Peptides against a protein of PDB entry 5D63. Designs and how they scored, part 33

Target 1, 292 residues: chain A of PDB entry 5D63
Amino acid sequence: SLRRGIYHIENAGVPSAIDLKDGSSSDGTPIVGWQFTPDTINWHQLWLAEPIPNVADTFTLCNLFSGTYMDLYNGSSEAGTAVNGWQGTAFTTNPHQLWTIKKSSDGTSYKIQNYGSKTFVDLVNGDSSDGAKIAGWTGTWDEGNPHQKWYFNRMSVSSAEAQAAIARNPHIHGTYRGYILDGEYLVLPNATFTQIWKDSGLPGSKWREQIYDCDDFAIAMKAAVGKWGADSWKANGFAIFCGVMLGVNKAGDAAHAYNFTLTKDHADIVFFEPQNGGYLNDIGYDSYMAFY

## One batch from the design tools (peptide; aimed at target 1 W207 C214)

Design b2_p17_4_s3 (made by RFdiffusion4, then SolubleMPNN; from b2_p17_4, 8 letters changed)
Fold by OpenDDE base, seed 1:
Structure b2_p17_4_s3 (fold): chain B 292 residues (1-292), chain A 17 residues (1-17)
Amino acid sequence: as target 1 above (292 residues)
Amino acid sequence: SLEELDELYATKKVKFT
């Protein structure tokens, strides 16, 4: 079963992703195929999949940027029916916005079936050009047509997954206590994380004893990421991953506050020093507290 | 203990750069 999360949805046949055109929040905005850049944010191409309780393998798909939902126009079962962004809610009963998502016959890609019409999300003619039509189209679960097969590249982690990643890290103190602030986290590429750090003004901030030291830097980074999230995305129900840790050194005679994020594969954490913008596998401290 | 670590943090903070 597909997990709740934020996905970059890529066609199985051509290097094209499901894109909400111009990221517009207007009802009826076309959803189209569009090129993407690996390991980047791909702003208009991120979708929050929210599972519908008691409806097997069925989700709403909220565009992260616009806050609107994938919608089959008039719920029509006719081949070529437009798929658009449209206002909605995460747990809607509108069958135009309910999508059954299950593995295709190849076991790696997914097919996206409209709950009402039973047609499938189709990259029409497998067109790899920017702005290519995405439509509802007749199909079956077992056929191998790549126009209707999609890779779901997960861009987020649950709080439980983040917790597990932290627990695997060797630089966690035996007294560690973690506090979870949200349920689902968009994990940023380091380049984006660094850019937020730069834009926050922290690179120009002066360390001052107690009045503006490690904890101030770490909290300022967390706040900057939070603000960036609020300013960048219209969807709700997720946060941007940026943790704060308190740690003690091996000698037990010094402590530090710092940030952390997740590695690209989401399996591990990497430490971030907000005083210099560095990423480290070992920051020289064992964490006894974190919140994220 | 956590309390001891909190005190350590509060009184023996370090500068990285």
Scores: peptide ipSAE 0.059, ipTM 0.735, DockQ to the pose 0.884
OpenDDE base, seeds 2, 3, 4, 5: peptide ipSAE 0.033, 0.034, 0.034, 0.043; ipTM 0.701, 0.663, 0.679, 0.701

Design b2_p17_4_s4 (made by RFdiffusion4, then SolubleMPNN; from b2_p17_4, 10 letters changed)
Fold by OpenDDE base, seed 5:
Structure b2_p17_4_s4 (fold): chain B 292 residues (1-292), chain A 17 residues (1-17)
Amino acid sequence: as target 1 above (292 residues)
Amino acid sequence: SLEELDELYSTKIVKFE
């Protein structure tokens, strides 16, 4: 029961991820095994899994960077058939781009079966080298072959999950109102979030009474993240997580506007002060409003 | 309530702390 979301897909046998070579949007671009760096944006290795309505456990896989889809070449059932990026749509009927994704026999990894051919996505020979071939290959759901087993590491949260994370935070005012703007959010590592902040020019921006104060900083940060998302990724159907909050201090005599993002495990939020780029578990305010 | 929220907004900090 894989949920809609953005996944980093890692081989169960070797430290290799499913990579769209060079992030190219060209039809026929090879999908290959490639090394990855944990807790970073692995640009060519993120896949949006879109569930197909009324077709159990079946998805399209859109490369976040290229906007193209995982495609079994000619839908061939022959072992060794290339798996490539190819233009498509999220709810295509093209069986070359439909993938049944279910748990493997080990209960933690998944297997990726082409809907039409019934072959499986296979890291050929378990090759851990960059550029290793990924192909359709014969197999069964119950086989233990790690060449065909993949960990789906979720890199995004649903709006509901984000809402739940906020609700768990102790620094939320009793009158809190949250406004959800999107359905699925890519969660950035702090390093990337900070880099966007730096590139926005906010570190050098001058605080000015009312005309450019806390709300301007917070909104500017969100705008910067939004633009970064639009400029970085060709896939649609998701947003980049960056929240704006309004909060009141404990004394009730001061309010502040600030940002927030999610922790690595997506279970909690962390506050971000756009005026100095700091991350805080307690920003000194209880939020009464957020939009994200 | 909207009134309560307006009250909170009116307490917006004037200086960065």
Scores: peptide ipSAE 0.083, ipTM 0.644, DockQ to the pose 0.576
OpenDDE base, seeds 1, 2, 3, 4: peptide ipSAE 0.034, 0.112, 0.053, 0.073; ipTM 0.596, 0.654, 0.641, 0.639; seed 2 fails the geometry check

Design b2_p17_5 (made by RFdiffusion4)
Pose (drawn by RFdiffusion4):
Structure b2_p17_5 (pose): chain A 292 residues (1-292), chain P 17 residues (1-17)
Amino acid sequence: as target 1 above (292 residues)
Amino acid sequence: AKAHALTDAQKDFIANF
């Protein structure tokens, strides 16, 4: 089963993503195929998949930017029916906004079926052009037609996954305790994590004993990332990944506060120095506490 | 990057944390 999370959904035949046109919140805004840039935030192309209780393999798909839902127009089973963004809720009983998502016959890509109509999300004619129509279409679960096959590229981690990445890190103090704050996190590319640090004013902050020292920088960065999340996205039910760690050196005589993020493959953590914007695999300290 | 030196009390706290 597809796990709850945030996905960039890519057509298996051509490198077009599912894109809510112009990120518009208007009811009826077309969902189309569009090109994308890897290792960036694709602002109109991120979808939060919320599992429906007791309804196997069925979800709502909420555009992260707009807060609106993937909706089969009037629930029609006619091939060519429009797939648009529409107002809704995470656990709606409106079948126009319910989607059964299971693996295709290639075992890697998925097919997306409307719960009400039993039709599939289809990149019409496999058109790779920006703005190509995506519609509901007749189809089967097992066929190889790439127009109806989609890679769900995971862009978020659960708290359990973040905890696992931390636990595998070699720079964890024997007294380490972690404090988990949310359940699902959007993992940022370093380019975006850096842009938030720049926009926070931290690059210009001076170190001052106790009144603006390492704990102040680290907390400020976490706060800046939290503000960025709420100000940038309309969808609810996730958080942005940015951790704070306190650590001690190998000699046991100096301590430091700093931030951390995740690698692209989501398996490992990488340390971030908020005083200077650097990313480090070894910051010189073993973490004895973290909150994220 | 700047950091903090630890007193004996702070070292004991971290050791028993």

Design b2_p17_5_s1 (made by RFdiffusion4, then SolubleMPNN; from b2_p17_5, 13 letters changed)
Fold by OpenDDE base, seed 1:
Structure b2_p17_5_s1 (fold): chain B 292 residues (1-292), chain A 17 residues (1-17)
Amino acid sequence: as target 1 above (292 residues)
Amino acid sequence: MPYKKLSEEEREAIENF
């Protein structure tokens, strides 16, 4: 079953992703096929899948940027019915905004079926051009039509997955205690994480004994990421991953505060030094506390 | 846990790598 999370949804036949046109929050905004850049933030192409309790394999899909939901126009079963962004809620009962998402016959891609109409999200004619129509279309779960098959690339982690990534890292102190602040986290590419760091003013900040030292830098970075998240996305129900750690050196006579994020595959953490913007596999400290 | 936090000198050392 598809897990709750943020996904980049890519067509199985052509290099096109499900895109909310111009990221607009207006009701009736077209959802279209659009090109994408791998390993980047594709702003209008991220979707929060929220599972509906007691309805198997069924979700709402909230566009992260607009905060609106994938909506089959009038819930029509007619082939070619527009799929648009529309205002909604995560746990709506509106069948126009409920999508059953299950593996296709190839075992790697998914199909997206409207709960009410039983039609499928279709990249019309497999058109790879920017702005290509995405519509509800007749289909079956077992057919191999790539117009209706989608890869769900997970762009987020649950708090449990983040916890597991931390636990497997060799630079965790035996006294470690972690504190989870949110349930689901968008994991940023390093380039985006670094840009937030640059925009925060931290590169120009002066280290000062106790009054503005390592913990202030680390907390300022987390605050900057939090603000970036709030300012960038209209959807709710997720956070942007940026952790704070306190660590002790091997000699046990010095401590440091620093940040961390997740690797691209989400399996491990990488340390981030907010005083210089560096990424490190070993920051020289073992963490005894984290919050994220 | 130790109170001693990263000094300015240690910060400079990190930046030199």
Scores: peptide ipSAE 0.032, ipTM 0.722, DockQ to the pose 0.093
OpenDDE base, seeds 2, 3, 4, 5: peptide ipSAE 0.025, 0.025, 0.025, 0.028; ipTM 0.674, 0.677, 0.660, 0.674; seed 5 fails the geometry check

Design b2_p17_5_s2 (made by RFdiffusion4, then SolubleMPNN; from b2_p17_5, 12 letters changed)
Fold by OpenDDE base, seed 3:
Formats: sequence, structure tokens, C-alpha cells
Structure b2_p17_5_s2 (fold): chain B 292 residues (1-292), chain A 17 residues (1-17)
Amino acid sequence: as target 1 above (292 residues)
Amino acid sequence: APSKKLSAEEREAIENF
């Protein structure tokens, strides 16, 4: 079953993603096929899938940028019915915004069926051009038509997954205490994480004994990421991943405060030094406390 | 167990770093 999370949704037949045109929050904004750049944010192409309690394999899909929801126009079962962004809520009862998402017959891609109409999200004619029509279309779960098959590329982690990644890292102290602040986290590419660091002014900040030292740098980075998240996205119910750690060296005679994020595959953590913007697999400290 | 609340001692440890 599909997990709650943020997804980049790519067509199985052509290099096109599900895109909310211009990221607009206006009701009736077209959802279209659009090209994407791997390993980037793809701002208008991120969707928060929220599972509906007690309704098997059924979700709302909230556009992360606009805060609006994938909506089948009038819930019509007619082939070619527009799929648009529309105002909504995560746990709506409106069948126009409820999507049953299950594996296709190939076992790797998904199909997206409207709960009410039983039609499927279709990249019309498999058109790979920017702005290509996405519509509700007749189909079945067992059909092999790639126009209705989608890869769900997970762009987020749950708090449990983040906790597991930390637990696998060899640079964790035996006295470690972790504090989970949120439930789901968008994981940023390092390039975006670094850009937030640059824009925060931290590269120009001067280390000063006690008054502005390692803990101040680490907290300032987390605050900058939090602000970036709030300023960038209209959807709710997720955070941006940026951790703070306190660590002790192997000798036990020095401590440090630093940041961390997740690797591209979300399986491991990587340490980030906010004083110089460096990424390290070993920062020279074992963490005894983290919050993220 | 996950917690959003740091203890007073943990906050003090950060402040004294």
C-alpha cells in the first residue's frame, strides 16, 4: 500500500510529471504533464498523499506549492474530464477529490482512480509536451496502458524512517536521546539545503566564544530551514528535514553542536557543519542528543 | 519515546555550549 508522504509523480511511458500549472491556488487550475529535472525540488510537481481513515487505498492529493487538491471536475465519469487543482481539505468526503491509488499490473507503477467516477488519471495520448492534458479516462486496473500508469517517487520520510536512519549511523553515543518534532519531512537536495544556508547569512557570521558559537550556528540553520519551508509552501501537515545534534568526541573532552540531513536514498544521515557549509559522513563527534 | 519538549537540563546544556 502507498504510504502517507510527499511524492513526485512521473508517467510510466514518457518523461513527464504531474504538474499544477504555474503552481496557482485558483480553483480550476489545470493539472498537466510537464518535464522535470532530476534531483531538484520541481516546485509545482510535489503532492502530499494523505490516506483516508477506514477507506482502503484512498487518498487526497494536495499540491505542496499551492495547497490545493487534485480534483476531477464535477466528478464526471466521461472520458476527457478535466483534472484540476481545487480548494479542499485533507480528509474531505468530496468524491471529486478522493483517489484510490494501487499498484498497476506491472507491480512497480501505480494507477490513480477517482473514488466516485471510477475513471483513472490519464496523460492523454501519452503526450510528453509541456502542458499536455491530464484527464479522467475510462480504464481498468489490469490494463497495461502507460498513459494511466505512474511512478510515485517518495520525496519525504516519516519520523519513524528518520529515527531508523539515525539509529543505523555509527556516530551515535550510547546515551543518545532523540526528540521528534514532526510526523513527515520533505528531504531537500543538498544544493537547496546549501542555498538556504547561504541565504541565512551564516557564511558571513563570525564565531565568538560562547556568545555566538557552535550551538548558535546550528540553531540558526534550523530556524532558516523552518522559515524557508513556511515561506515556500502553502500545504500543511509536513515539515522540512533539518536536524540539530549535540555530540561528544571519542576522547570525551570536547563537545560540538551541528546539523544533519538525510542522504538522497533516505537510508542514512549526513552531517552538516553550519560554520562552513560542509557535508561530512564523520564530523568527529558521537551524538548524545538530537531534535528534528 | 518521541518528545517535542526538551528538558530544562538539556536546554541548559545547549545554552552553555
Scores: peptide ipSAE 0.046, ipTM 0.597, DockQ to the pose 0.056
OpenDDE base, seeds 1, 2, 4, 5: peptide ipSAE 0.039, 0.043, 0.022, 0.030; ipTM 0.668, 0.657, 0.649, 0.660

Design b2_p17_5_s3 (made by RFdiffusion4, then SolubleMPNN; from b2_p17_5, 14 letters changed)
Fold by OpenDDE base, seed 4:
Structure b2_p17_5_s3 (fold): chain B 292 residues (1-292), chain A 17 residues (1-17)
Amino acid sequence: as target 1 above (292 residues)
Amino acid sequence: PPSKKLSEEERKAIETF
């Protein structure tokens, strides 16, 4: 079954993703097929899937950028019915915004069925052009039509997944204590993470003994990421992944504060030095405390 | 990059967690 999380949703037939046009929060904004760039933030193409309690395999899909929800216009079962962004809530009972998402017959892609109409999200004619129509369309779970098959590429991690990634890292002190701040985290590409770092002013910040040293840099980075998240996305119910660690060196005579993020596959952490913007597999310290 | 030197007390505190 599909887990709660943030997904980039790509057509199984052509290189097109489910895109909220212009990222607009207006009711009735078209959801369309649009090109995407792998390993980047595709701003209008990220969807938070929230599972509905007691309704098997059924979700709302909130656009991260707009904060609006995928909505089948009037809940109509007619083929060609528009799929739009519309205001809503994560746990709505409105069947126009409830989507049953299960594996297709190929076992890799998913189909997205409107709970009420029982029609499927369809990239009309498999059109790969930007702005191609996405509509509700008649279908079945078992047919192989790629117009109605979608890959759900997970762009986020749960707190448990992050915790597991940390636990696998060899640079964790035996006294380590981790503190989880949120439940679901959008994981940024390093390029985006670095850009936030640059925009924070930290590259030009002067190290000063005690008053603005390693912990200040690390906390400032965390704060910058938090602000970036708040300023960039209108959806709620998730955070942006950026950890802070305190570590001790092997000699036990020096401590350092630094950041960390997750690797592209979300399986491991990579350390980030906020004093110079470097990514490291080994920062020279073993973490005894983290919060993220 | 610069780090913080640990006092003996700080070192012990870490080890006792």
Scores: peptide ipSAE 0.072, ipTM 0.735, DockQ to the pose 0.931
OpenDDE base, seeds 1, 2, 3, 5: peptide ipSAE 0.067, 0.066, 0.066, 0.068; ipTM 0.745, 0.747, 0.745, 0.752

Design b2_p17_5_s4 (made by RFdiffusion4, then SolubleMPNN; from b2_p17_5, 11 letters changed)
Fold by OpenDDE base, seed 2:
Structure b2_p17_5_s4 (fold): chain B 292 residues (1-292), chain A 17 residues (1-17)
Amino acid sequence: as target 1 above (292 residues)
Amino acid sequence: APSIALSEEEREAIENF
């Protein structure tokens, strides 16, 4: 079954993603097909899938940017019914905003069925143009029509998945203690992470003994990422991944505070030095404490 | 990823907590 998380949802037939037009929070904002750029944020094309308790394979889909939800207009079963952004809640009982999401016949892509109408989210005519209509359309779970098949590319990790990535890293001290602050984390591309670092003013900050040293840099980076998240997204129920670590060197005679994020495949961590903006697979320290 | 050039003092600070 599909896990709770943030997804970029791409058509199986053409290079088009499910896009909330202009990221608008207005009720009735069209959801459309739109081109995307790999390895970027794709601001209006991120969806938080929240599983509905006691309803198998059924979710709400919250647009991360607008904080509104995927909504089948009037819950109509007519082919060509508009799919829009609309105000809602994560655990709504409104069948216009409930979507059953299961594997298609090809075993890789998903189909998105409206819970009430039993129609499917359809990229009308497989149109690859920006602004192409997305609508509810008649269909079946077993048919191979690519207009109704979608790849769900996971853009987030759970706290458990982050914990597992940390546990696989060779630069963790035997005394390591991790502290989890949130439940689900959007993982940023390094380019975005670096831009937040630049915008924070840290590149121009001066190291000063005790008063503004390694721990201050590391905490300032985490605070900058947190603020960026709050200012950028209207949806709730997730955080932006940025960890803080305390580490000790192999000799045991020096310590350091630094940041870390996840690799593109979410399988590993990479260390980030907030004093110089560098990414490292080995920062020269073994972590004895982290919070993220 | 981009990084900044460090002064010798800043480099030493990174290495020594």
Scores: peptide ipSAE 0.031, ipTM 0.617, DockQ to the pose 0.056
OpenDDE base, seeds 1, 3, 4, 5: peptide ipSAE 0.021, 0.026, 0.024, 0.024; ipTM 0.662, 0.635, 0.651, 0.654; seed 3 fails the geometry check

Design b2_p17_6 (made by RFdiffusion4)
Pose (drawn by RFdiffusion4):
Structure b2_p17_6 (pose): chain A 292 residues (1-292), chain P 17 residues (1-17)
Amino acid sequence: as target 1 above (292 residues)
Amino acid sequence: HSATRAYLDARAAEYLA
């Protein structure tokens, strides 16, 4: 089963993503194929998949930017029916916004079926051009037609996954305790994490004993990332990944506060120095506390 | 730049309360 999370959904035949046109929150805004840039935030192309209770392999798909849902127009089973963004809720009983998402016959990509109509999300004619129509279409679960096959590229981690990445890190103090604050996190590319640090004003902040020292920088960065999340996205039910750690050096005589993020493959953590914007695999301290 | 552990722990306790 596809896990709850945030996905960039890429057609298996051509490198077009599912894109809510112009990120518009208007009812009926077309969902189309569009090119994308890896290792960036693709602002109109992120979808929060919320599992439906007791309805196997079925989800709502909420555009992260607009807060609107993937909706098969009037639930029609006619091939060519429009797939648009529409107002809705995470656990709706409206079948126009319910999607059964299972693995295709290639075992890697998925097919997306409307729960009501039993038709599939289809990149019409496999068109790779920006703005190509995506529609509901007749189809089968097992066929190889790439127009109806989609890679769900996971862009978020659960709290259990973040905890696992931290536990595998070699720079964790024996007294380490972590404090988990949310359940699902959008993992940022370093380019975006850095842009938030720049926009927070921290690059211009001066170190001052106790009144604006390492703990102040780290907490400020976390707060800046939290503000960015709420100000940038309209969908609810996730958080942005940015951790704070306190650590001690090998000699046991100096401590430091700093931030951390995740690697692209989501398996490991990488430390971030908020005083200078640097990313480090080894910051010189072993973490005895973290909150994220 | 760094600080004492006691100092950072006190600030962390205030913050997480």

Design b2_p17_6_s1 (made by RFdiffusion4, then SolubleMPNN; from b2_p17_6, 10 letters changed)
Fold by OpenDDE base, seed 1:
Structure b2_p17_6_s1 (fold): chain B 292 residues (1-292), chain A 17 residues (1-17)
Amino acid sequence: as target 1 above (292 residues)
Amino acid sequence: PTMSLEELEARWEEYLA
C-alpha cells in the first residue's frame, strides 16, 4: 500500500511530472505534465497523499503549493475529462477528489484511478511537452500503457521514519530523549536548507557568551525553517524537517546545540552547524536530546 | 506534538555551553 506522504509523481514513459499549472489555487486550474529537475523542490509538483480511513488504497491528493486537491471534472467517466486543482479537504467524501492508487502490473509504478468514475489519470498521448494534458481516461489495472503509469517518488518521512534514522546514528548518547513535534515531514535538499539558513540572517549573527550562543543559533534555524514552510506552502498536515539537538562531547565537559536533517535517501541523519552552515557526519557531540 | 511540552521543558533544564 502507498504510505501517507508527500510525493513527486513522475510519468513512467516520459520525463514529465504531474504539475498544477502555475501553482494556482483557483478552482479548475489545469493539472498538466511538466518537466522537472531531480533533487530539487519542484514547487508545483508536490502532492500530499492522505489515505482515506476504511477505503482501501484510496487517497486525496493535495497540491502542496496551492493547497487545492486533484479533482476529476464533474466526476465524468468520459475519456479526456479534465483533471484540475479544486478546493477540498483531506478526508472529503467527494468522489471527484478520491483516488485509488495501487501498483501497476510492472510492480514499480502506480496507477491512479478515480474512485467514482473508475477512469485513470492519463498523460494524454504520452506528451512530454510542458503543459501537456492530463485527463481521466479509460483503462484497466493490468494494462501496461505508460501513459497511465506513475512513479511515486517519496519526498517526506513520517515521524517514525525520522525516529528510526536518528536511532541508527552512532552519535546518539545513551541518555537520549527525542520529542516528536509533527507527523509528516518534507525533507529538503541541502541546497534549499542552506538557502533558508542564509536568508535567516544567521550567517551574519555574532556568537556572544550566553546571550546569543549555540542554542540561540539552533533555535533560530528551526524557526527560520518553520517560517519558510508557512510562507511557501498552502497545504496543511505536514511540517518541514529541521531538528534541534543538544549534545555532549566525549570528554563530558562541554555541551552544544545544533541542527540536523535527513540524508537524501532518508535513512540517516546529517548534522548541521547553524553557526557556519556546515553539514557534518560527526559534529563532535553525542546527542542526549532532540526535538523535531 | 507526540510528546508533551512539559516533557520537553524538563530536558531544556540541562546546562548548555
Scores: peptide ipSAE 0.022, ipTM 0.555, DockQ to the pose 0.071
OpenDDE base, seeds 2, 3, 4, 5: peptide ipSAE 0.022, 0.021, 0.019, 0.019; ipTM 0.584, 0.568, 0.570, 0.584; seed 2 fails the geometry check

Design b2_p17_6_s2 (made by RFdiffusion4, then SolubleMPNN; from b2_p17_6, 10 letters changed)
Fold by OpenDDE base, seed 1:
Structure b2_p17_6_s2 (fold): chain B 292 residues (1-292), chain A 17 residues (1-17)
Amino acid sequence: as target 1 above (292 residues)
Amino acid sequence: MTMSLEYLEKRWEEYLA
């Protein structure tokens, strides 16, 4: 089954993603096909899939940018019914906003069926142009029609996945204690993470003994990422991944505070030095504490 | 450039206590 998470949803037939037009939060905003750039944020094209308790394979899909939900207009079963953004809640009972998401016949892509109408999210005519119509359309689970098949590229990690990534890193001290602050984390591309760092003013900040040293830099970076998240996204129920670590060197005579994020495949962590904006596989310290 | 503090462990232990 599809896990709770943030997804970039890409058509299986053409290089087009499910896009909330202009990222607008207005009720009735069209959801359309739009081109995307791999390994970037794709602002209007991120969707939080929230599983509905006790309803198999069924989710709401919240647009991260607008905070609105994927909605089949009037819940109509008519082919060509508009799919729009509409205000809602994560655990709504409104069948217009409930989507059953299961693997397609190819075993890699998914189909997205409206819970009420039983029609499927369809990139009409497989149109690859920007602004192409996405609509509810008749179909079956076993059909091979790529207009109704979607890849769910997971852009987030659960706290458990982050914990696992930390645990497999060779630079973790035997006394390590981790503190989980959230449940689901959007993982940023390094370019975005770096831009947040630049915009925070940290590149111009001066190290000063005790009063503004490594811990201040590390906390300031985390705060900057948190603020960026709050300012950038209207959806709730997720955080932006940015960890803080405390580490001790091999000699045991020096400690350091630093940040970390996840690699592109989400399997490993990479250390980030907020004093210089560097990414390192080995920061020279073994972490005995983290919060993220 | 990394800057370390030998007292960091103590400071954070005290903060968390």
Scores: peptide ipSAE 0.029, ipTM 0.693, DockQ to the pose 0.442
OpenDDE base, seeds 2, 3, 4, 5: peptide ipSAE 0.027, 0.023, 0.019, 0.024; ipTM 0.683, 0.641, 0.628, 0.644

Design b2_p17_6_s3 (made by RFdiffusion4, then SolubleMPNN; from b2_p17_6, 12 letters changed)
Fold by OpenDDE base, seed 3:
Structure b2_p17_6_s3 (fold): chain B 292 residues (1-292), chain A 17 residues (1-17)
Amino acid sequence: as target 1 above (292 residues)
Amino acid sequence: MTMSLDELEARWKEFLE
């Protein structure tokens, strides 16, 4: 079953992703096929899948950027019916915005079926051009038509997954205590993470004994990421991943505060030094506390 | 004790080395 999370949804046949045109929050904004760049944010192409309680394999899909929901126009079962962004809620009962998402016959890709109409999200004619029509179209679960098959690339982690990644890291102190602040986290590419760091002013901040030292840098970075998230996305129900750690060195005579994020595969953490913007697999400290 | 930027730089150089 598809897990709750943020997904980049890519066509199985051509290098095209499900895109909310211009990221507009207006009702009726077309959802279209659009090219994407791997390992980037792809701003208008991120969707929060929220599972509907007690309805098997059924979700709403909220566009992260606009905060609007994938909507089959008038819930029509006619082939070629527009799929648009439309205002909604995560747990709506409106069948126009309810999508059954299950594995296709190939066992790797998914099909997206409208709950009401039973038609499928279709990249019309498999058109790979920017702005290509995405529509509801007749189909079956067992058909092999790549126009209706989609890869769900998960771009977020749950708090539990983050916790597991931390637990696997060798630089965790025996006295470690972790504190989870949110439930689901968008994981940023390092380039974006670094840009937030740059924009925060931290590169120009001066280390000062106690009054603005390692903990201040680390907390400032987390605050900057939080603000970036709030300013960038209209959807709710998720956070941006940026952790703070306190660590002690092997000798036990020095402590440090630093940040961390997740690797691309979400399986491991990587340490981030907010005083110089560096990423490290070993920062020279074992963490005894983290919050994220 | 918390690490200063100077100490960090020194440590980073050690890793590069």
Scores: peptide ipSAE 0.028, ipTM 0.690, DockQ to the pose 0.160
OpenDDE base, seeds 1, 2, 4, 5: peptide ipSAE 0.018, 0.019, 0.020, 0.023; ipTM 0.607, 0.614, 0.589, 0.639

